# Designs tried in a protein design run: peptides against a protein of PDB entry 8PQO. Part 138

Target 1, 252 residues: chain A of PDB entry 8PQO
Amino acid sequence: VLLKEYRVILPVSVDEYQVGQLYSVAEASKNETGGGEGVEVLVNEPYEKDGEKGQYTHKIYHLQSKVPTFVRMLAPEGALNIHEKAWNAYPYCRTVITNEYMKEDFLIKIETWHKPDLGTQENVHKLEPEAWKHVEAVYIDIADRSQVLSKDYKAEEDPAKFKSIKTGRGPLGPNWKQELVNQKDCPYMCAYKLVTVKFKWWGLQNKVENFIHKQERRLFTNFHRQLFCWLDKWVDLTMDDIRRMEEETKRQ

## One batch from the design tools (peptide; made by RFdiffusion4, then SolubleMPNN)

Design b1_p21_3_s1 (from b1_p21_3, 12 letters changed)
Fold by OpenDDE base, seed 1:
Structure b1_p21_3_s1 (fold): chain B 252 residues (1-252), chain A 21 residues (1-21)
Amino acid sequence: as target 1 above (252 residues)
Amino acid sequence: SAALEQVKKVFDSLFRKLTMR
């Protein structure tokens, strides 16, 4: 098991982020080849548990058509079906990813708190001390180009170049986080993403767990760069606007 | 190893479809 807490600081408010995240998820999904093909939504409903209220989703990713033929032929039954269960009680979210074949031997858990701070809180997810001492804190700087793979880099999604017309935010220079503290008129937040990865397979555990973390970090970095650079597209939208957009998309 | 590469291919496909959480 490998745990890391990714801390993503953004020059947006917690309330703004809720809209921006939903917008950016929808937009990013449109840019992916195949769209929703191979994704089955089993459940999408409100939930209430232990005082937590939110939206519960259960999706299955059928990867049979998305992997090379030789992988499909060698894959055990159920190995290419990935289940994603998500509890969205913003500003808290939890996602659990499992596999039919691996069962308890495979887990990706992503727990996120969105806080109006600069990533300074320790153990925001309230782990036991023994567990917390094994968690690596990883700061993601959306303005740092060195954290972006060359193949992922787009100038139009570079926070170091982007200037928001509607808000005046950006571009983000090398010391933008420190400068943000002095800009009382600019909101800020941190997404604390505790990622737990378990892949119990003899000889491959550490390699695969590290690989998954690398992919998660890549996803978080690219997504939040997009979210910020798309600020002018979503900052004036309301949650009602987002809901309408989602309903319209479902009808297509 | 061949097994590792196979696993990586599966996850590559998965992460192309996963949305931000």
Scores: peptide ipSAE 0.577, ipTM 0.950, DockQ to the pose 0.285
Fold by OpenDDE base, seed 3:
Structure b1_p21_3_s1 (fold): chain B 252 residues (1-252), chain A 21 residues (1-21)
Amino acid sequence: as target 1 above (252 residues)
Amino acid sequence: SAALEQVKKVFDSLFRKLTMR
């Protein structure tokens, strides 16, 4: 098991982020080839549990047609069906990813708290001390180009180049986080993403767990760079606007 | 290893479909 807490600082408020996240998810999905093919939505419903209230989703990713032929041919039955269960109770969110073949031997869990701070809280997910001491805190700087793979880099999604017309935020220079503290008119938040990865396969556990973390970090980095650079597209939208957009998308 | 590369291919496919949570 490998645990890391990714802390993504953004020059947006927690309230703004709720809109921005939903918009950016939808936009990013449009840009992905194949769209929703291979994704089965089993459940999408509101939930309430232990004072937590939000939206629950259960999706299955059928990867049979999405992997190379040789992988498909060698994959055991059920190995290419990935289940994603998500509890979205913003500002808290939990996602659990499992696999039919691996069963208890595979887990990706992503627990996120969105806080109006600069990533300074320790153990925001309230882990036991013994567990917390094994968690690596990883800060993601969306303005740092060195954290972006060359194949992922787009100039229009570079926070170091983007200037928001509507808000005046950006571009984000090398010391933007330090400067942010002195900018009274600029809100900020941190997404604390505790990622738990388990891949219990003899000889491959550490390699695969580290690989998955690298992919998660890559996803987090690219997504939040997009979210910020798309600020002018979503900052004036309300949650009601987002809901309408979601409904319109479902009708297409 | 070949097994590792196979596993990576599966996850590469998965992560293209996953959305931010």
Scores: peptide ipSAE 0.585, ipTM 0.951, DockQ to the pose 0.317
Fold by OpenDDE base, seed 4:
Parts: C-alpha cells; structure tokens; sequence
Structure b1_p21_3_s1 (fold): chain B 252 residues (1-252), chain A 21 residues (1-21)
C-alpha cells in the first residue's frame, strides 16, 4: 500500500472551484477521444450517511476495446472491468476504484478536502498517527512547467502564460503563491487529495503502485492547469448553469 | 517485465477515461 497526499493550491475560492471543477470535467471529457465510450453508469443518486449528504455514483469502465488485442486476449474475466464508486459531498469527495478480478488485492482510493487555505493543514483527513506518518505530502504547483510532461504541455493551458480577463488573475509567476498572500482581493484554496493505492501482486506491487501514483499526479496536474486557464469560461457560471448544461448533454 | 507492461497498458486506458474526483 502506498499513500500520498497531493496538495493543489489554486487562486480560486472553494465556491468557485465547485463550478470550475464541474465545467472542466465536462470540457475535458469532450476533448477525450471516445468520450463516454465504454463507461456504464449503474447508479447516480443522492445519499445521506452519518450526517454527510451528497451525490453517489457507481460507474463501470469497460476497457476491453481500449487495450491492445493481445492484452484483451490474455486478460482474465473481469480484469478489464473497473468499478468506480464516488461519494461527492462537496467540499468533501471520496472515490473508490476496484476491479472485479483483483477484488481486495486492488484499490485506488481518492479522498479530497477542499479548504480555503494554502495547503498548510496537516492530516486534514484525520488519519491515525501511525498511518499519517507514512503519508508523503506532495505539492502540485500548477505554474511549474517542470511538473508537466512534454507530451501533455499546451501553451493555452499554461498558467504561467494565462491572464484572466474577467478576474485579472494570472499569469502565475514563480512566486505566485507567496504573492497571493499579499493580495487581499484574490481568493485561494487547496485541494487535499489523499490517494491510497494498493496493488497486491507478487513482484509487481511497488512498481505498479508507484506507476498509478504517477498517473494520478499527472491527471491532477493537467486538470488543474486546465481549470485555471479556463477560468474566464466558467467563473461567471452558476451551479444552475452547470446543471442545465449537464441536462442538455444527457439529452444528446 | 512483460507482465508489468501489460498492466501499465490497462491503467493507461483507465486513466484516459477517469474524471477528476
């Protein structure tokens, strides 16, 4: 098991982020080849548990058509079906990813708190001390180009180049976080993303767990760079606007 | 190893479909 807490600081408010996240998820999905192909939504409903209220989703990702033929032919039954269960109670969210074949031997868990701070809180997810001491804190700087793979880099999604016309935010220089503290009119937040990865397979555990973390970090980095650079597209939208857009998309 | 590369390909496919949570 490998645990890392990714901390993503953004020059947006927690309330703004809720809109921006939903918008950016939708936009990113449109940009992805195949879109929802191979994705089955089993459940999408409100939930209430232990005082937590939110939206519960259960999706299955069918990867049979998305992997090379030889992988598909060699894969055991159920190995290419990935289940994603998510509890979205913004500003808290929990996602659990499992596999039919691996069962308890495979887990990706992503727990996120969105807080109006600069990533300074320790153990925001309230782990036991013994568990917390094994968590690596990883800061993602959306302005740091060195954290972006060359194949992922796009100039139009570079926070170091982007200037928001509507808000005046950006571009983000090397010391943008420190400068932000001195700007009373610019909101900020941190997404604390505790990622738990388990891949219990003899000889491959550490390699695969590290690989998955690299992919998660890549996803988080690219997404939040997009979210910020798309600020002018979503900052004036309301949650009602987002809901309307989602409903329209479902009808298509 | 061949097994590792196959596993990586599966996850590559997965992460192309996953949305931010």
Amino acid sequence: as target 1 above (252 residues)
Amino acid sequence: SAALEQVKKVFDSLFRKLTMR
Scores: peptide ipSAE 0.580, ipTM 0.951, DockQ to the pose 0.319
Fold by OpenDDE base, seed 5:
Structure b1_p21_3_s1 (fold): chain B 252 residues (1-252), chain A 21 residues (1-21)
Amino acid sequence: as target 1 above (252 residues)
Amino acid sequence: SAALEQVKKVFDSLFRKLTMR
């Protein structure tokens, strides 16, 4: 098992982020080829548990047509069906990813708290001390180009070049996080993403767990760079606007 | 190893489908 807490600092408020995240998810999904092909939504309903109230989703990702032919032919039954269960109770979110074949031997869990701070809270997910001491805190700097793969880099999605016309935020220089403290009119937040990865397969555990973390970090980095650079597209939208957009997308 | 590369290909496919959570 490998645990890392990714801390993504953004020059947006927690309330703004709720809109921006939903917009950016929708926009990013439009840019991906294949759309919803191979994705089955089993459940999408409100939930209430232990004082937590939000939206619960259960999706299955059928990867049979998305992997190379030789991989598909060699994969055991159920190995290419990935289950995603998500509890969205913003500002708290939890996602659990499992596999039919691996069962308890495979887990990706992503727990996120969105806080109005600069990523300074320790153990925001309230782990036991023994567990917390094994968690690596990883800061993602959306302005740091060195954290972005060359193949992922787009100038129009570079926070170091972007300036929001509507808000005046950006571009983000090397010391932008330190400067936020002095900018009373600029909101900020941190997304604390605790990622738990388990891949219990003898000889491959560490390599696969590290690989998955690398992919998660890549996803988080690219997404939040987009979110910030798309600020002018979503900052004036309301949650009602987002809901309407989602409904319109479902009808297509 | 061949097994590792196969696993990586599966996850590459998965992460292309996953959205931010």
Scores: peptide ipSAE 0.575, ipTM 0.950, DockQ to the pose 0.284

Design b1_p21_3_s2 (from b1_p21_3, 10 letters changed)
Fold by OpenDDE base, seed 5:
Structure b1_p21_3_s2 (fold): chain B 252 residues (1-252), chain A 21 residues (1-21)
Amino acid sequence: as target 1 above (252 residues)
Amino acid sequence: SEAEEQVKKVLDSLLSKLTMR
């Protein structure tokens, strides 16, 4: 098991982020080939648990058409079916990813707290001390180009070049976080993303767990760079606007 | 190894379909 807490600092408020995230997810999905093919939504309903209220979703990702033919031919039954259970109680979110074949031997859990700070809170997810000492804190700087793979880099999604016309935020220089503290008119937040990865397969555990973390970090980095650079597209939208957009997308 | 490569390819496919959480 490998745990890392990714801390993504953004020059947006927690409230703004809720809109921006939903918009950016939708926008990013449009840019991906295949759309929602192979995704089955089993459950989408409100939930209440231990005082936590939100939306629960259960999706199955059927990867048969997304893997090379030789992989599909060699994959055991159920190996290409991924279950995603998500509890969205913004500003808290939890996602659990499992596989039918590997059962308890495979787990990706992503727990996120969105806080109006600069990533300074320790153990925001309230882990036991023994567990917390094994968690690596990883800071993602969306302005740092060196954290972006060359193949992922797009100039139009570079926070170091982007300036929001509507808000005046950006571009983000090397010391943007320090400068942000002195700008009372600019909100900020941190997404604390505790990622738990378990891949219990002898000989491959460490390699695969590290690989998954690498990919998650890549995803978080690219996504939040996009989110910020798309600020002018979503900052004036309301949650009602987002809901309407989602409904319209479902009808197409 | 062959097993490692297969796993990584499956994971790449999976992770590419996942949205940010």
Scores: peptide ipSAE 0.208, ipTM 0.858, DockQ to the pose 0.299
Fold by OpenDDE base, seed 3:
Structure b1_p21_3_s2 (fold): chain B 252 residues (1-252), chain A 21 residues (1-21)
Amino acid sequence: as target 1 above (252 residues)
Amino acid sequence: SEAEEQVKKVLDSLLSKLTMR
């Protein structure tokens, strides 16, 4: 098991982020090859548990058509079916990813708290001390180009080049986080993403767990760079606007 | 290894489809 807490600092408010996240998810999905092909939604309903209210989703990703032929031919039954269970109770979110074949031997859990701070809270997810001491805190700087793979880099999604017309935020220079502290008119938040990865397979556990974390970090980095650079597209939208857009998309 | 590469390909396909939470 490998745990890391990714802390993504953004020059947006927690309330703004809720809109921006939903918009950016939708937009990123449109840009993805294949779209929703192979995705089966089993459950999409509201939930309430221990004062936590939100939306619960259970999706199955059927990857048979999304992997190379040789992988499909060699994959055990159920190995290419991935279950995603998500509890979205913003500003808290939890996602659990499992596999039919691996069962308890495979787990990706992503727990996120969105806080109006600069990533200074320790153990925001309230882990036991023994567990917390094994968690690596990883700060993602969306303005740091060196954290972006060349193949992922797009100039129009570079926070170091983008300036929001509507808000005046950006571009984010090398010391943008420190400068943000002195800018009372600019909101900020941190997404604390605790990622738990378990891949119990003799000889491959550490390699795969580290690989998954690497990919998650890549995803988080790219997504939040997009989110910020798309600020002018979503900052004036309300949650009602987002809901309407989602409904319209479902009808298409 | 070959097994590692296969796993990575599957995971890459999966992770690329994940939405942010």
Scores: peptide ipSAE 0.219, ipTM 0.861, DockQ to the pose 0.355
Fold by OpenDDE base, seed 4:
Structure b1_p21_3_s2 (fold): chain B 252 residues (1-252), chain A 21 residues (1-21)
Amino acid sequence: as target 1 above (252 residues)
Amino acid sequence: SEAEEQVKKVLDSLLSKLTMR
C-alpha cells in the first residue's frame, strides 16, 4: 500500500472551485476519445451518512474496447471491469476504485478536502498517527512547467501565460503563491487529495503502485492547469447553470 | 516484464478515462 497526499493550491475560492471542477470535468470529458462509451452508471442518488450529505454514484468502466487486442485476449474474466464508487459531499469527496478480478488486491482510494488555505494543514483527513507518518505530502504547482510532461503541455493551458480577463488573475509567476498572500482581493484554496493505492501482486506491487501514483499526479496536474486557464469560461456560471448544462448533455 | 507491461497498458487506459476525483 502506498499513500500520498497531493496538495493543489489554486487562486480560486472553495465556492468557485465547485463550479470550475464540474465545468472542467465536463469539458475534459468532451476532449476524451470515446467519450462516455463503456461507462455504465449503476447508482446515482443522494445519501446521508454520519452527518455527511451528498451524492453517491456507482459506475462501471468496461475497458474491453479501450485496451490493446492482446491485452483483451489475455485478460482474465472481470479484469477489464472497473468499479468506481464516489461520495460527493463537497467540499469533501471520496472515490473508491476496485476491479472485479483483483477484488481486495486492488484499490485506488481518493479522498479530497477542499480548504480555504495555502496547503498548510497537516493530516486534514485525520489519519491515525501511525498511518499519517507514512503519507508523503506532494505539492503540485500548477505554474511549474517542469511538472508537466512535454506530451501533455499546451500553451493555452499554461497558467504561467494565462491572464484572466474577468478576474484579473494570472499569469502565475514563479512566486505566485507568496505574492498571493499579499493580495487580499484574490481568493485561494487547497485541494488536499489523499490517494491510497493498493496493488497486491507479487513482484509487481511497488512498481504498479508507484506507476498509479505517477499517473494520478499527472492527471491532477493537467486537470488543475486546465481548470485555472478556463477560469473565464466558468467563473460567472452558477451551480444551476452547471446542472442545466449536465441535463442538456444527458439529453444528447 | 510482460505482466508488468500488460498491467500498465490496462492502467493507462483506465486512468486516462477517469475524470477528476
Scores: peptide ipSAE 0.208, ipTM 0.859, DockQ to the pose 0.301
Fold by OpenDDE base, seed 1:
Structure b1_p21_3_s2 (fold): chain B 252 residues (1-252), chain A 21 residues (1-21)
Amino acid sequence: as target 1 above (252 residues)
Amino acid sequence: SEAEEQVKKVLDSLLSKLTMR
């Protein structure tokens, strides 16, 4: 088991992020080939548990058409069916990813707190001390180009170049986080993403767990760069606007 | 190893579909 807490600092408010996240997810999905193909939504309903209220979703990702033919042919039954259970109680979110074949031997858990700070809080997810001491804190700087793979880099999604017309935010210079402290009129937040990865397979556990974390970090970095650079597209939208957009997308 | 590469391919396919939702 490998745990890391990714801390993503953004020059947006917690309330703004709720809209921006939903918009950016929808937009990113449109840009991907295959869209929602192979995705089955089993459950989408409100939930209440242990004082937590939100929306629960259960999706199955059928990857049979998304992998090479030889992989599909060699894969055991159920190995290419991924279950995603998500509890969205913003500003808290939890996602649990499992596989039918691997069962308890495979787990990706992503727990996120969105806080109006600069990523300075310790153990926001309230882990036991013994568990917390094994968590690596990883700061993601969306303005740092060195954290972006060359193949992922797009100039139009570079926070170091982007200037928001509607808000005046950006571009983000090398010391933007420190400068943000002095800009009292600019909101900021941190997404604390605790990622738990378990891949119990003899000889491959450490390699695969590290690989998954590497890919998650890549995803978080690219996504939040997009979210910020798309600020002018979503900052004036309401949650009702987002809901309408989601409904329209479902009809297509 | 071949097994490692196969696992990575499956994971790449999966993780590419993951969203921040």
Scores: peptide ipSAE 0.211, ipTM 0.857, DockQ to the pose 0.274

Design b1_p21_3_s3 (from b1_p21_3, 13 letters changed)
Fold by OpenDDE base, seed 2:
Structure b1_p21_3_s3 (fold): chain B 252 residues (1-252), chain A 21 residues (1-21)
Amino acid sequence: as target 1 above (252 residues)
Amino acid sequence: KEDLEKVKKVFDSLFRRLTMR
């Protein structure tokens, strides 16, 4: 098991982020060539449990047609069906990814708290001390180009180049986080994303767990760069606007 | 090593389709 807490600082408020996240997820999905093909939505409904109220989703990713032939031929039954269960109770979110074949030997869990701070809270997910000591804190700087793979880099999604016309935020220089403290009118937040990865397969566990973390970090980095650079597209939208957009998308 | 490559291909396909959480 490999645990890392990714802390993504953004020059947006927690309330703004809720809109921006939903917008950016939708936009990113449109840009993906595969779209929703191979994705089965089993459940999408409100939930209430233990004082937590939000939206629950259960999706299955059927990867049979999405992997190379040699993988498909050798994959055990159920190995290419990935289940994603998500509880979105913003500002808290939890996602659990499992596999039919691996069962308890595979887990990706992503737990996120969105806080109006600069990533300074320790153990925001309230882990036991013994567990917390094994968690690596990883800061993602959306302005740091060195954290972006060359193949992922787009100038139009570079926070170091972007300036929001509507808000005046950006571009984000090398010391933008330090400077943010002095900008009383600029909101900020941190997404604390505790990622738990388990891949119990003899000889492959460490390699695969690290690989998965690398992919998650890549996803987080690219997504939040997009979210910020798309600020002018979503900052004036309300949650009601987003809901309408989602409903319209479902009808198409 | 071959198994690792297979696993990586599966996850490559998965992560291209996963939405931000």
Scores: peptide ipSAE 0.562, ipTM 0.944, DockQ to the pose 0.285
Fold by OpenDDE base, seed 1:
Structure b1_p21_3_s3 (fold): chain B 252 residues (1-252), chain A 21 residues (1-21)
Amino acid sequence: as target 1 above (252 residues)
Amino acid sequence: KEDLEKVKKVFDSLFRRLTMR
């Protein structure tokens, strides 16, 4: 098991982020080839449990047609069916990813708290001390180009170049986080993303767990760069606007 | 090594389709 807490600081408020996240997820999904293909939504409903209220989703990713032939031919039954269960009770979110074949031997859990701070809270997910001492805190700087793979880099999604017309935020210079502390008019938040990865396979556990973390970090980095650079597209939208957009998309 | 490559291909396919949570 490998745990890392990714802390993503953004020059947006927690309330703004809720809209921006939903917008950016939808936009990013449209940009991906084969978006929605092979994805089955089993459940999408509100839930209430232990004082937590939000939206529950259960999706299955059928990867049979999405992997190379040699993988498909050798994959055991159920190995290419990935289940994603998500509890969205913003500002808290939890996602659990499992596989039919691996069962308890595979887990990706992503727990996120969105807080109006600069990533200064320790153990925001309230782990036991013994567990917390094994968690590596990883700061993602959306303005740091060195954290972006060359193949992922797009100038139009570079926070170091982007200037929001509607809000005046950006571009984000090398010391933008330090400067943000002194900018009373600019809201800020941190997404604390505790990622738990378990891949119990003798000889491959550490390699695969580290690989998955690299992919998660890549996803978080690219997504939040997009979210910020798309600020002018979503900052004036309301949650009602987002809901209408989602309903319209569902009907298509 | 072969098993690792297969696993990586599966996750590559998965992560291209997963949305940020």
Scores: peptide ipSAE 0.562, ipTM 0.943, DockQ to the pose 0.299
Fold by OpenDDE base, seed 4:
Structure b1_p21_3_s3 (fold): chain B 252 residues (1-252), chain A 21 residues (1-21)
Amino acid sequence: as target 1 above (252 residues)
Amino acid sequence: KEDLEKVKKVFDSLFRRLTMR
């Protein structure tokens, strides 16, 4: 098992982020070729559990047609069906990813707190001290070009180049986080994303767990760069606007 | 080595489709 807490600082408020996240998820999905293909939504409903109130979703990703032929031909039954269960009670969210074939031998858990700070809180997910000492804290700087793979880089999604016309935020220079403290009118937040990865396969555990973390970090980095650079597209939207957009998308 | 490559291909496919949570 490999645990890391990714901390993503953004020059937006917790309330703004809720809209921006939903918009950016929808936009990113549109940009991905075949993004909706092979995805089965089993459940999408409100939930109340242990004082937590939010939206529960259960999706299955059927990857049979999305992997190379040699992988498909050799994959055991159920190995290419990935289950995603998510509890979205913003500003808290939990996602659990499992596989039908590996069962208890595979787990990706992503627990996120969105806080109005600069990523300075320790153990925001309230782990036991013994568990917390094994968690690596990883800071993602959306303005740092060196954290982006060359194949993922797009100039129009570079926070170091983007200037928001509507808010005046950006571009984000090398010291943007330090400068943010002195800008009383600019909101900020941190997404604390505790990622737990388990891949129990003899000889492959460490390699695969590290690989999955690299993929998660890549996803978080690219997504939040997009979210910020799309600020002018979503900052004036309301949650009602987002709901209407989602309904319109479902009808297509 | 072959198993690792197969696993990586599966996760590559998965992460292209996962949404931010």
Scores: peptide ipSAE 0.564, ipTM 0.944, DockQ to the pose 0.319
Fold by OpenDDE base, seed 5:
Structure b1_p21_3_s3 (fold): chain B 252 residues (1-252), chain A 21 residues (1-21)
Amino acid sequence: as target 1 above (252 residues)
Amino acid sequence: KEDLEKVKKVFDSLFRRLTMR
């Protein structure tokens, strides 16, 4: 098991982020070719548990047509069916990813708190001390080009180049996080993303767990760069606007 | 080594489709 807490600092408020996240998820999904193919939504309903209220979703990713032929032909039964269960109770979110074949030997859990700070809180997810001491804190800097793969880089999604017309935020220089403290008019937040990865396969555990973390970090980095650079597209939207957009997308 | 490559291909496919959580 490998645990890392990714801390993503953004020059937006927690309230703004709620809209921005939903918008950016929808936009990113549209940009993916074949986004709906192979994804089955089993459940999408409100939930209430232990005082937590939100939206519960259960999706299955059928990867049979999405992997190379040689992988598909050799994959065991259920190995290419990935289950994603998500509890969205913003500002708290939890996602659990499992696999039919691996069962308890495979787990990706992502727990996120969105806080109006600069990523300075320790153990926001309230882990036991013994567990917390094994968690590596990883800071993601959305302005740092060196954290972006060359194949993922787009100039129009570079926070170091982007200037928001509507808010005046950006571009983000090398010391943008430190400068936020001095800019009373600019809101900020941190997404604390505790990622738990388990891949219990002798000889491959560490390699695969590290690989998965690398992919998650890549996803977090690229997404939040997009979210910021799309600020002018979503900053004036309301939650009602987002809901309408989601409904319209479902009807198409 | 072969198994690792196969596993990586599966996850590559998965992460292309996963949205932010």
Scores: peptide ipSAE 0.523, ipTM 0.936, DockQ to the pose 0.299

